# Ledger of designs, part 82: peptides against a protein of PDB entry 2QAS

Target 1, 120 residues: chain A of PDB entry 2QAS
Amino acid sequence: PPEDLMQYEAMAQDALRGVVKAALKKAAAPGGLPEPHHLYITFKTKAAGVSGPQDLLSKYPDEMTIVLQHQYWDLAPGETFFSVTLKFGGQPKRLSVPYAALTRFYDPSVQFALQFSAPE

## One batch from the design tools (peptide; made by RFdiffusion4, then SolubleMPNN)

Design b2_p22_6_s1 (from b2_p22_6, 6 letters changed)
Fold by OpenDDE base, seed 1:
Structure b2_p22_6_s1 (fold): chain B 120 residues (1-120), chain A 22 residues (1-22)
Amino acid sequence: as target 1 above (120 residues)
Amino acid sequence: MPVTLSDEEVAALEASIANDTE
């Protein structure tokens, strides 16, 4: 097969990352997500730009999945990354995750799922 | 890319949640 010099796959992946960004912006808006929508987000913890408590990230050397439904605060979906405060063992902690680090997005309420090729 | 998760994959996903849910 001919070589794809346009890198369409990468462009498509980036476009789909935009879906996650848009969904998070809806989640961050006043009133939050419309019920029963909630989001499962999986990302590579060692990807560039991922930030959070060292002890927490150490527990997840490869990937980590978080859920945004009942226990999340100060969700801030930026243009290249989002940050959010979640509870872990009862303790609130802040995470910052670039959209480029995502490997999976899922909304079980409508069974909408996206998978991404994230940096190794 | 858009995908369809099996019931088994969904169960595994739910079991892997890192943060507190309630």
Scores: peptide ipSAE 0.641, ipTM 0.947, DockQ to the pose 0.756
Fold by OpenDDE base, seed 3:
Structure b2_p22_6_s1 (fold): chain B 120 residues (1-120), chain A 22 residues (1-22)
Amino acid sequence: as target 1 above (120 residues)
Amino acid sequence: MPVTLSDEEVAALEASIANDTE
């Protein structure tokens, strides 16, 4: 088959990462997400740019999934990454995740799902 | 890419949540 010098597949994935960014911006707005919407986000913990408590990230050597519904604070969706405070075992911790590290996004309320290819 | 998750995949996803939900 002919070679794709335009790299359309990569362009498409990048565009779809924009959906996640947009969704997080809605979640960060006053009042949060409109019920019953909530977000499941899975990402590679060892991807470049991922930041958080060492003990927490060590517990998830490959990837981890977080949910933004009832327990999240100070959600800050930037242009290349987002940061958020979540509770783990009752302890609040801050995570910073680049959109490029994402492997899955899901909103069960409307069964909307996206999957991405993330590097090691 | 957009995908459709099976009931099994959804259950696994929910079971893997790292942060406190309630």
Scores: peptide ipSAE 0.640, ipTM 0.948, DockQ to the pose 0.740
Fold by OpenDDE base, seed 2:
Structure b2_p22_6_s1 (fold): chain B 120 residues (1-120), chain A 22 residues (1-22)
Amino acid sequence: as target 1 above (120 residues)
Amino acid sequence: MPVTLSDEEVAALEASIANDTE
């Protein structure tokens, strides 16, 4: 097949990352997500721009999944990354995750799922 | 891309949650 110089697959992936960004912006709005919507987010922990407590990230050398439902605070969805405070073993910790690091997004309430290619 | 998760994949996803849910 001919070479795709337009990189349409990458364009499509970026467009779909926009869905995640938009969903997080809804989650960050006053009142949060409309029940029963909640978000499972999986990302590559070693991707460029991912940041958080070293001990926490060390437990997940490849991918990590977080859920945004009842226990999340100060969700800040930016243009290229989002940050959020979650509790781990009762301890609040801040994570910063670029949208480019995402590998999966899922809202079980409506069974809406997206998968992405992330840097390895 | 949009995908459909199987029951097994959903179960694995729920079991892999890193943060406290309660």
Scores: peptide ipSAE 0.642, ipTM 0.947, DockQ to the pose 0.727
Fold by OpenDDE base, seed 5:
Structure b2_p22_6_s1 (fold): chain B 120 residues (1-120), chain A 22 residues (1-22)
Amino acid sequence: as target 1 above (120 residues)
Amino acid sequence: MPVTLSDEEVAALEASIANDTE
């Protein structure tokens, strides 16, 4: 097949990452997401810009999945990354995840799923 | 890209959740 010098696939993925960002902005609004919407987010833990507790990230050396539904606080969806406070074993921890690190996004309420190729 | 997850993939996804859910 001919070489795509426009990198349309990357453009499309970036556009779809915008969907995740928009969804997180809705989730960050007062009152959170409209029920029953909730978000499963999977990301590469070793991707550039990922930040969180060392012990937690060490436990998930490749990918990590978090859910934003009942137990999340201070969700801050920025332009290039989002941060959120979650509990792990009862302990609140802050995660910072670039949208570029995402590999999967899923809202089971409407079975909406996105898959991404995250850079290594 | 948009994808369709199988029931098995959904179950695995749910089982892999790292944070406390309730």
Scores: peptide ipSAE 0.643, ipTM 0.948, DockQ to the pose 0.743

Design b2_p22_6_s2 (from b2_p22_6, 6 letters changed)
Fold by OpenDDE base, seed 2:
Structure b2_p22_6_s2 (fold): chain B 120 residues (1-120), chain A 22 residues (1-22)
Amino acid sequence: as target 1 above (120 residues)
Amino acid sequence: MPVTLSEEEIAALEASIANDTE
């Protein structure tokens, strides 16, 4: 097959990452997400730009899944990454995740799912 | 890309949640 010099697949994935960013912006707005919407986000913990408590990230050497529903604070969806405070074992911790590190996005309420190829 | 998750994948996803859900 002919070589794709346009890299259409990559462009398509980047466009879809925009959906995640938009969804997070809605979640960050006053009042949060409209019930019963909530978000499952999976990302590669070793991807460039991912940051958080070392002890926490060490427990998830490959991927980590977080859920934004009832217990999340100070969600800040930026241009290239988002940050959020979640509780782990009762302790609040801050995570910063680039959209490029995402591998899966899912909203159970409407069974909407996106899958991405992330850097290893 | 858009995908459809099976019941098994959904169950695994729910079981893998890292943060407290309360």
Scores: peptide ipSAE 0.629, ipTM 0.946, DockQ to the pose 0.731
Fold by OpenDDE base, seed 1:
Structure b2_p22_6_s2 (fold): chain B 120 residues (1-120), chain A 22 residues (1-22)
Amino acid sequence: as target 1 above (120 residues)
Amino acid sequence: MPVTLSEEEIAALEASIANDTE
């Protein structure tokens, strides 16, 4: 097949990451997500820009999945990454995740799912 | 890309949640 010099797949992936960003912005707005929407987000923990407690990230050497539904605070969806405070074992911890690190996004309420090819 | 997750994939996803849930 002919070589795709436009790299359409990559462009499409970036556009879809925009969906996640938009969804998170809705989640961060006053009142939060409209019931019953909630978000499952999976990302590569070793991707550039991912930050959080060392002990926590060490438990997930490849991918990590978080859910934003009932227990999340100070969700801050920026243009290139989002940060959020979640509880792990009862302890609040802050995570910062670039959208480029995402591998999966899922909203079970409407069974909407996106998968991404994140950097290895 | 948009995908359709199987019931098995959904179950695995839910079981892998890292943070505390209410």
Scores: peptide ipSAE 0.628, ipTM 0.946, DockQ to the pose 0.725
Fold by OpenDDE base, seed 5:
Structure b2_p22_6_s2 (fold): chain B 120 residues (1-120), chain A 22 residues (1-22)
Amino acid sequence: as target 1 above (120 residues)
Amino acid sequence: MPVTLSEEEIAALEASIANDTE
């Protein structure tokens, strides 16, 4: 096939990453997401910019999935990454995840799913 | 890209949740 020098696929993925960012901004608004919407987010734990407790990240050497529904706090969706406090085994921990690290986004309430090719 | 997840994929996704949900 002909070579795509415009990198349309990358542009499309970036646009769709914008959907995730927008969804997280809605989730961060007062009152959270409108029920029954909730978000499953999967990301590469070793991707550049991913930050969190060493013990937690060590437990998930490749990818990990978090859900934002009932137990999340201080969700801060920035322009290039989002951070959120979640509980793991009853302990609150802060995660910082670049949108570029995402591999999957899913809202089961409406069965809306996105998959991304995170940078190696 | 937008995709459609199978029932199996959804089940696996739910089972893989790392954080506390209750």
Scores: peptide ipSAE 0.629, ipTM 0.946, DockQ to the pose 0.740
Fold by OpenDDE base, seed 3:
Structure b2_p22_6_s2 (fold): chain B 120 residues (1-120), chain A 22 residues (1-22)
Amino acid sequence: as target 1 above (120 residues)
Amino acid sequence: MPVTLSEEEIAALEASIANDTE
């Protein structure tokens, strides 16, 4: 088949990462997400730029899924990464995740799902 | 890319949530 020198699929995936960023910006706004919307976010924990407590990341050596629904604080969606405070076993911990590290995004309320190729 | 998750994939996703939910 003809070689795609434009890399259209990659451009499309990057555009879709923008959907996640936009959704997180809505979640970070006063009042949070409109009910019943909530977000499941899966990412590669060893991807470049991912940061958080070593003990937590060690527990999830490949991928981690977090949910932004009832318990999340100080959500800060930047242009290249987002950071958020979540509780794990009752303990608040801060995570910083580049959008490039994402592998899956899902909103169960409307069954909207996105899948991304992330670095191994 | 947009995808459709099966019921099995959804169940697995929900079961894998790392942070406290309630």
Scores: peptide ipSAE 0.630, ipTM 0.946, DockQ to the pose 0.747

Design b2_p22_6_s3 (from b2_p22_6 with T6S Q10V V17I N21T H22S)
Fold by OpenDDE base, seed 5:
Structure b2_p22_6_s3 (fold): chain B 120 residues (1-120), chain A 22 residues (1-22)
Amino acid sequence: as target 1 above (120 residues)
Amino acid sequence: MPVTLSPEEVAALEASIANDTS
């Protein structure tokens, strides 16, 4: 096939990252997500801009999956990254994840899934 | 890109959750 100089795949992925951002903004609204919607988010832990506890990120050297359902706090979906407080082993910890670091998004309630190629 | 996850992929995803759930 001919070479794509427009980089349409990258454009499409960026557009679809907007879906994740929009979903997180819904999740951050008062009352949270409409039941039974909940979100599985997988991201590359070594991607630029990923921030969190060193011990936690060291435990997941490649990818990490978090779930936003009942146990999440202070979800802040920004324009380029989101941050959220989750509990790990009973301890609250803050994560900041750029949308560009995402590799998978899934809402099992409606079986909606997106996959992305994330840079390191 | 949109994808369809198999039951096995869903199960693996659920088993890989890092944070505490209730």
Scores: peptide ipSAE 0.652, ipTM 0.950, DockQ to the pose 0.709
Fold by OpenDDE base, seed 1:
Structure b2_p22_6_s3 (fold): chain B 120 residues (1-120), chain A 22 residues (1-22)
Amino acid sequence: as target 1 above (120 residues)
Amino acid sequence: MPVTLSPEEVAALEASIANDTS
């Protein structure tokens, strides 16, 4: 097969990352997500731009999955990354995750799933 | 890309949640 110099797959992935961004914006809006929607987000913890407590990130050297449903605060979905406060072991901690670091997005309520190629 | 997760994959995903859910 001929070489794809247009990188269509990458373009498509970036477009689909926009779906995650849009979903997070809905989650951040007043009233939050409409029941019963909730979001599972998996990302590469070592990807550029990922930030959070060192001890927490060290616990997840490859990928980390968070869920946004009942316990999340100050969700801020930016243009290139989102930040959110979650509790870990009862302690609130802030995470910042670039959309480019995502590897999986899932909403069980409607079984909608997306997978992405992220930096190794 | 859009995908379909198997029940096993969903179970694994749920079991891997890092943050407190309640």
Scores: peptide ipSAE 0.646, ipTM 0.950, DockQ to the pose 0.746
Fold by OpenDDE base, seed 3:
Structure b2_p22_6_s3 (fold): chain B 120 residues (1-120), chain A 22 residues (1-22)
Amino acid sequence: as target 1 above (120 residues)
Amino acid sequence: MPVTLSPEEVAALEASIANDTS
Protein backbone atom coordinates (compact mmCIF):
# COMPACT_ATOMS: atom_id res chain seq x y z
CA PRO B 1 0.00 0.00 0.00
CA PRO B 2 1.13 3.57 -0.64
CA GLU B 3 3.00 5.34 2.17
CA ASP B 4 1.07 8.01 4.05
CA LEU B 5 3.54 10.85 4.38
CA MET B 6 0.82 13.14 5.73
CA GLN B 7 0.31 10.94 8.80
CA TYR B 8 -3.44 11.43 8.77
CA GLU B 9 -4.00 8.91 11.56
CA ALA B 10 -1.86 10.94 13.96
CA MET B 11 -3.65 14.14 12.95
CA ALA B 12 -7.00 12.52 13.69
CA GLN B 13 -5.81 11.29 17.08
CA ASP B 14 -4.67 14.78 18.05
CA ALA B 15 -7.95 16.27 16.90
CA LEU B 16 -9.84 13.83 19.11
CA ARG B 17 -7.64 14.67 22.10
CA GLY B 18 -9.00 18.15 21.52
CA VAL B 19 -12.47 16.80 22.27
CA VAL B 20 -11.31 15.72 25.71
CA LYS B 21 -9.74 19.12 26.33
CA ALA B 22 -12.94 20.86 25.28
CA ALA B 23 -15.05 18.60 27.49
CA LEU B 24 -12.83 19.32 30.49
CA LYS B 25 -13.09 23.05 29.85
CA LYS B 26 -16.86 22.69 30.00
CA ALA B 27 -16.49 20.73 33.24
CA ALA B 28 -14.32 23.50 34.70
CA ALA B 29 -16.82 26.24 33.89
CA PRO B 30 -19.10 27.66 36.61
CA GLY B 31 -21.74 25.13 37.53
CA GLY B 32 -19.73 22.23 36.15
CA LEU B 33 -21.00 19.75 33.59
CA PRO B 34 -24.67 19.82 32.65
CA GLU B 35 -26.41 16.91 34.34
CA PRO B 36 -26.26 13.99 33.86
CA HIS B 37 -22.92 14.24 32.06
CA HIS B 38 -19.83 12.98 33.87
CA LEU B 39 -16.43 11.82 32.66
CA TYR B 40 -14.34 8.69 33.01
CA ILE B 41 -10.72 9.30 32.06
CA THR B 42 -8.06 6.59 31.77
CA PHE B 43 -4.37 7.38 31.32
CA LYS B 44 -0.91 5.84 31.43
CA THR B 45 0.57 6.70 34.82
CA LYS B 46 4.15 6.38 33.60
CA ALA B 47 3.69 8.63 30.59
CA ALA B 48 5.89 11.71 30.38
CA GLY B 49 4.40 14.65 32.22
CA VAL B 50 2.06 12.72 34.50
CA SER B 51 2.48 13.91 38.08
CA GLY B 52 0.88 13.38 41.46
CA PRO B 53 1.52 11.78 44.85
CA GLN B 54 4.15 9.07 44.47
CA ASP B 55 2.32 6.68 46.76
CA LEU B 56 -0.86 7.04 44.71
CA LEU B 57 0.78 6.61 41.31
CA SER B 58 2.71 3.62 42.63
CA LYS B 59 -0.59 1.84 43.20
CA TYR B 60 -1.31 2.11 39.49
CA PRO B 61 1.87 1.08 37.63
CA ASP B 62 0.23 0.95 34.20
CA GLU B 63 -3.09 2.75 33.86
CA MET B 64 -5.37 4.68 36.16
CA THR B 65 -9.00 5.67 35.74
CA ILE B 66 -10.56 8.69 37.42
CA VAL B 67 -14.12 9.94 37.33
CA LEU B 68 -15.21 13.56 37.32
CA GLN B 69 -18.74 13.69 38.66
CA HIS B 70 -19.52 14.25 42.34
CA GLN B 71 -16.11 14.95 43.85
CA TYR B 72 -13.58 17.04 41.96
CA TRP B 73 -12.10 20.46 42.67
CA ASP B 74 -9.98 23.13 41.01
CA LEU B 75 -10.12 21.50 37.60
CA ALA B 76 -7.64 23.36 35.42
CA PRO B 77 -7.68 22.27 31.77
CA GLY B 78 -4.59 23.71 30.12
CA GLU B 79 -3.52 23.51 26.50
CA THR B 80 -1.29 20.45 26.86
CA PHE B 81 -2.38 18.97 30.19
CA PHE B 82 -5.07 19.28 32.83
CA SER B 83 -4.80 19.20 36.60
CA VAL B 84 -7.49 18.37 39.14
CA THR B 85 -7.95 17.73 42.84
CA LEU B 86 -9.72 14.49 43.72
CA LYS B 87 -10.25 12.57 46.93
CA PHE B 88 -8.72 9.16 47.56
CA GLY B 89 -9.79 7.50 50.76
CA GLY B 90 -11.10 10.84 51.89
CA GLN B 91 -7.81 12.61 51.26
CA PRO B 92 -7.59 15.35 48.62
CA LYS B 93 -4.75 14.90 46.14
CA ARG B 94 -3.72 16.78 43.01
CA LEU B 95 -3.06 15.09 39.67
CA SER B 96 -1.61 16.56 36.50
CA VAL B 97 -2.19 14.62 33.28
CA PRO B 98 -1.03 15.46 29.75
CA TYR B 99 -3.66 14.83 27.10
CA ALA B 100 -1.04 12.72 25.32
CA ALA B 101 -1.14 10.24 28.22
CA LEU B 102 -4.82 9.44 27.73
CA THR B 103 -5.90 5.98 26.62
CA ARG B 104 -9.67 6.24 27.11
CA PHE B 105 -12.38 8.83 27.60
CA TYR B 106 -16.02 8.00 28.32
CA ASP B 107 -19.23 9.83 29.16
CA PRO B 108 -21.75 7.15 30.19
CA SER B 109 -24.68 9.57 30.11
CA VAL B 110 -24.62 9.50 26.31
CA GLN B 111 -22.33 6.50 25.88
CA PHE B 112 -19.70 8.57 24.08
CA ALA B 113 -16.27 6.93 24.07
CA LEU B 114 -12.83 7.62 22.64
CA GLN B 115 -9.73 5.45 22.72
CA PHE B 116 -6.19 6.65 22.12
CA SER B 117 -2.79 5.11 21.55
CA ALA B 118 -0.57 6.32 24.37
CA PRO B 119 3.16 5.96 25.11
CA GLU B 120 4.33 2.57 26.41
CA MET A 1 -10.73 7.09 17.73
CA PRO A 2 -14.42 6.90 18.54
CA VAL A 3 -15.54 3.51 19.84
CA THR A 4 -18.52 1.74 21.36
CA LEU A 5 -17.96 0.13 24.74
CA SER A 6 -19.68 -3.14 25.56
CA PRO A 7 -21.65 -3.52 28.78
CA GLU A 8 -18.74 -5.55 30.17
CA GLU A 9 -16.22 -2.85 29.32
CA VAL A 10 -18.42 -0.22 30.95
CA ALA A 11 -18.77 -2.30 34.09
CA ALA A 12 -15.02 -2.87 34.25
CA LEU A 13 -14.35 0.82 33.74
CA GLU A 14 -16.76 1.79 36.49
CA ALA A 15 -15.29 -0.77 38.87
CA SER A 16 -11.74 0.44 38.25
CA ILE A 17 -12.15 4.09 39.18
CA ALA A 18 -9.47 5.22 41.60
CA ASN A 19 -10.96 8.27 43.27
CA ASP A 20 -13.81 8.58 45.73
CA THR A 21 -17.13 9.06 43.97
CA SER A 22 -19.43 9.99 46.84
Scores: peptide ipSAE 0.648, ipTM 0.950, DockQ to the pose 0.745
Fold by OpenDDE base, seed 2:
Structure b2_p22_6_s3 (fold): chain B 120 residues (1-120), chain A 22 residues (1-22)
Amino acid sequence: as target 1 above (120 residues)
Amino acid sequence: MPVTLSPEEVAALEASIANDTS
C-alpha cells in the first residue's frame, strides 16, 4: 500500500486527545463538571512528561487510572498536558500528565470512551 | 479512537482507580 506521508492516524489521535483536553477544561471551569459527568483517565506512568510523587508512580509501573469527580483540586489543563491535585490515602498529591501519555478516557455517565496508543 | 467498553471493562476500570473517590 502507498506510504501515508500525511500521518492521518496521528492527526486523528491528536484530534481525539483534544476531546480529553476540552473535557478537562470544562472540568476546571467554575462549578466543575455538570453532574453526573465524571472522568476516568488512564495513562502510562513511564511516558515522557509524566510526573508526580515517586512512591506513587512506583506503585503503578505500567498504567494508572484516576477519576475526576468529587475529589480533585487545582485542575490545570494546559495545551500539551494537564496537572491536578488528588488525594491518595488521604494525602494530597500533584500529578502532571501529558495528553500523549493517555491510553483511555471514559465518562460513564454517557458511556463515552476513547482509547489511545501511547509510548511503550 | 472511539470505543465501547463492556461491563467487565468498566468494572475493571472502576476497580483500578488510584485516587481517593470520597
Scores: peptide ipSAE 0.648, ipTM 0.950, DockQ to the pose 0.743

Design b2_p22_6_s4 (from b2_p22_6, 6 letters changed)
Fold by OpenDDE base, seed 2:
Structure b2_p22_6_s4 (fold): chain B 120 residues (1-120), chain A 22 residues (1-22)
Amino acid sequence: as target 1 above (120 residues)
Amino acid sequence: MPVTLSAEEIAALEASIANDTE
């Protein structure tokens, strides 16, 4: 097939990453998400820009899924990445995740799901 | 891209949650 020099697939993916960013901005606003909305976010842990405790990330060598519902703090959705504090085994830890690292986004309350291609 | 998750995929997703939920 002809070569796509416009990279439309990538542009479409980036547009949909914008949906995740917008959803996180809603979650970060005062009052948080309107119930029963909550977010499942899956990302490649080895993708460029992903950061967090070494011991935590080492437990998830490929992908990691976090849920933002009742136990999250200081959610900060930036333009290229978001950061959030979550508890793991009762211990609060900070994660920073670029939107480009995402592989899945899901809101079970309305069964809205997105999947993305991410770095190997 | 938008997708529809099966019951099995949803179950796997819920079982894979890394952070404390309660």
Scores: peptide ipSAE 0.619, ipTM 0.944, DockQ to the pose 0.735
Fold by OpenDDE base, seed 3:
Structure b2_p22_6_s4 (fold): chain B 120 residues (1-120), chain A 22 residues (1-22)
Amino acid sequence: as target 1 above (120 residues)
Amino acid sequence: MPVTLSAEEIAALEASIANDTE
């Protein structure tokens, strides 16, 4: 087959990461997400740029899934990464995740799902 | 890419949630 020198697949994946960023910006707005929307986000914990408590990240050596619905605070969706405070066992902890580290995004309210290839 | 998750994949996804939900 002919060689794709444009790398369209990579372009498409980057465009779709923009959907996640846009969704998080909506979630960060006053009032949060419109009910019943909520977000499941899965990412590679060892990907470059991922930051959080060492004990927490060590507990999830490969991937971690977080949900933004009832308990999330100070969501800050930047241009290349987002930061959010979540509770784990009742303790609030801050996570910083680059969009490039994402492997899955899902909104069960409308069954919208995206899957990405993340770096090792 | 956009995908459709099976019932099993959805169940596994929910079971793997790391943060407190309630």
Scores: peptide ipSAE 0.615, ipTM 0.944, DockQ to the pose 0.753
Fold by OpenDDE base, seed 1:
Structure b2_p22_6_s4 (fold): chain B 120 residues (1-120), chain A 22 residues (1-22)
Amino acid sequence: as target 1 above (120 residues)
Amino acid sequence: MPVTLSAEEIAALEASIANDTE
C-alpha cells in the first residue's frame, strides 16, 4: 500500500492514550473509581520519563504491570504522565509513568482493553 | 488500539501484577 505520510496510526494511538489519561483522572477524583472498575496498566520501564525506585525498576527490565484498585494513593494524572504511590511488599513507593510508555490498559470489570506500541 | 484479551492473556496479566493488591 502507499506510504502513509499522515501517520494516522500514530495519531490514533495518541488519541487512545487520552482514554487512559481520562480514566486515571476519574480514578483520581474524589471517591475514586466507581465499583467494580479497576485498572491494569502495563508500561515499558526503560521508556524515557519513567521514574521510580531503582531496585523496583531493575526487577522489571522490560515491562511492568500495576493495578489501581484497593491500594493506591496520591494519584496525580498530568497531561503527559501520571504519578502514583503504590505498595510493594508493604512499602509505599512512588512511580511516575508517561502515557507514551504504556503498552496495555485493561479494565476487567467491563473487559475494556487497549494495546499500544511504546517507544524503547 | 482496542483489543480483546483471551482468558490466558488475562490470567498472565493478573499474575504479573507488581504492586500489592490486598
Scores: peptide ipSAE 0.616, ipTM 0.943, DockQ to the pose 0.737
Fold by OpenDDE base, seed 5:
Order: sequence, then C-alpha cells, then structure tokens
Structure b2_p22_6_s4 (fold): chain B 120 residues (1-120), chain A 22 residues (1-22)
Amino acid sequence: as target 1 above (120 residues)
Amino acid sequence: MPVTLSAEEIAALEASIANDTE
C-alpha cells in the first residue's frame, strides 16, 4: 500500500481525542453529565505526563480504567490533559491524564466507544 | 477510532474500574 506521508490516522485520532475533551468539559460543567451518561476512561499509566499517587499507579503498571459517574470531584479538562479527584478505597486522590495517554473512552448509556493508540 | 465493544469487553471494562463507584 502507498505510504501515507500526511499521517491522516494520527490526525483522525487527535480529532477524536477532541471528542473526549469535549465530553469531559460537559462533565465538568455545573450539574455534571446529563443522566444517564457516564464515562469510562482507560489510559496508559506510564505515558508521559500521567501523574498521580505512586502507590496507585504502581498497582496499575500498564493501563488503568476510571469511571466518572457518581464519585468524582474538581474535574478540570484542560487543553492537553485533564485532572480529576476520585476516591480509591475511600481515599480521595488526584489524577492528571494527558489526552494522548488515552487508550479507550466509553459511554455505556449510548454505547459510544473510542479507542486510541497511546504513545509507547 | 470509533469502535463497537462486545459484551465481554464491556464486562471486562466494568470489572476493571479502579476508583470507588458507590
């Protein structure tokens, strides 16, 4: 097959990462997501820019999935990454995840799913 | 890319949730 020098696949993935960013911005708005929408987000824990408690990230050496539905606070969707406070075993912890680190996004309410190739 | 998850993939996803949900 001919070589794609335009890197269209990467462009498409970046565009779709924009969907995740937009969804998170809606989730961060007052009142949160409209019921029954909620988000499953999977990301590579060792990807550049991922930040969080060492003990937690050590527990998930490859990928980690979080859900934003009932318990999430201070969701801050930035331009290149989002941060959010979640509880783990009752303990609130802050995570910062670059959109580039995402491998999967899913909203079960409408069965909308996106998959991405995260950086190695 | 947009994808369609199988029932098995959905179940695995739900079972892998790291944070507290309730």
Scores: peptide ipSAE 0.620, ipTM 0.944, DockQ to the pose 0.746

Design b2_p22_7_s1 (from b2_p22_7, 8 letters changed)
Fold by OpenDDE base, seed 1:
Structure b2_p22_7_s1 (fold): chain B 120 residues (1-120), chain A 22 residues (1-22)
Amino acid sequence: as target 1 above (120 residues)
Amino acid sequence: AAAFGEELRREAQERLEAVRRA
């Protein structure tokens, strides 16, 4: 087949990652997401730029899914990564995740799903 | 539930792919 020198698939994936960024920005706005919207976000825990509790990242050496519905604070969606405070074992922990590390995005309220290829 | 979720995700991805190719 013809060789794609434009890397269209990669561009498309990046654009779709933009959907996640946009959704998180909506979630970070005053009032949060409109009910009943909530987000399941899966990412590679060993991807470059991922930062979080060592014990948590060690527990999930491949992928981890976080849920943004009720128990999250200080969601800060930047341009290249987002950070959020979540409670693990009752302890608030700060997690920073580059959008490039994402592998799955899902909003069960409307059954909207995205899947991404992230660096191993 | 997990199987359903995976199926749903796959279907959603296929729809997005179809849109991109249109």
Scores: peptide ipSAE 0.025, ipTM 0.540, DockQ to the pose 0.082; fails the geometry check
Fold by OpenDDE base, seed 5:
Structure b2_p22_7_s1 (fold): chain B 120 residues (1-120), chain A 22 residues (1-22)
Amino acid sequence: as target 1 above (120 residues)
Amino acid sequence: AAAFGEELRREAQERLEAVRRA
C-alpha cells in the first residue's frame, strides 16, 4: 500500500483521545456525569507523565483501570492530562494521567468503548 | 470504601475484556 504522509491514523487516534478528554470535562462539571453514565479508564502506569503514589503504581506495574463513578474527588481534566483523587487503602491518593497514556475507555451505561495504543 | 474501589476496578477490567471479546 502507498505510504501515508498525512498520518491519518495518528490524527484519528488523537481525535478519539479528544472524546475521553471531553467526557472527563463533563464529569468534572458541577453535578458530575448524568446518571447512569460513569467511566472506566485504563492506562499504562509506566507511560511518560504518569504520576501517583509509589505503592499504588508498584501494585500495577503495567496498566490499571480506574472507575469514575461513586468515589472520586477533584477531577481536573487539563488539555494534555487529567488528575483525580481516589481512595486506595482508605487513603486519598492523587493520580495524574496524560491522555496519551490511555489504552482503554469504557462507559458501561451505553456500552461505549474505545481502545488506544499508548507509548511506555 | 477502599475495598469497594478495588472491586470496581476489577469489575471494570472484566467488563472491558468482555467488550474486547464481543
Scores: peptide ipSAE 0.028, ipTM 0.595, DockQ to the pose 0.036; fails the geometry check
Fold by OpenDDE base, seed 4:
Structure b2_p22_7_s1 (fold): chain B 120 residues (1-120), chain A 22 residues (1-22)
Amino acid sequence: as target 1 above (120 residues)
Amino acid sequence: AAAFGEELRREAQERLEAVRRA
């Protein structure tokens, strides 16, 4: 097979991660996501750059899924990672997740799904 | 891996188009 010097597969993967970033930026805008859109985001908890409550991350040593629907605060989607405040056990906790750590993105309202490979 | 990627891209494209048309 011919050699791909353009690395098209990597570019395509990056473009798809861009969809998640763009969706989160829409969610962070005034008014939030248009109902009934909401987001299920799964990520590797031990990936480089992931930060959050130590007890929570220890509880989920591989992956965890967060839901961005009605109970999230201060969503800040940066260029390489996003951060968000969620309540765990009634206490607000800040999570910071690089887009590179994502393994799944899902919007149940329209059954839109993306899957990604992430470092172990 | 390539097959999975192509399927994912196709699936994503179809769903994005469906959302735009809705």
Scores: peptide ipSAE 0.019, ipTM 0.481, DockQ to the pose 0.056
Fold by OpenDDE base, seed 3:
Structure b2_p22_7_s1 (fold): chain B 120 residues (1-120), chain A 22 residues (1-22)
Amino acid sequence: as target 1 above (120 residues)
Amino acid sequence: AAAFGEELRREAQERLEAVRRA
């Protein structure tokens, strides 16, 4: 097959990651996501740029899924990563995740799902 | 369910590929 010098596949993958970023920006807006929308976000915990509680990351050495519905605070969707406060064991913890670390995105309310290839 | 989620993810990827091939 002919060689793709434009790298269209990579561009398409980046565009899909942009959907997650846009969704998180909607979630961070005043009032949050419109009900019943909520987000399941899965990411590689050892990916470059991921930061969070050491005990939590040790408990999930490969991947973990966070749920953004009712129990999340201070969602801050940046251009390359997002950060959010979640409670683990009743204690609030700050988690920062680059969009490049994402492997799955899902909104059960409308059954919208995306899958991404992330570095190990 | 995990299996159901995988199906949805696959469908999303297939739709994107179909657009590129058209």
Scores: peptide ipSAE 0.022, ipTM 0.521, DockQ to the pose 0.087

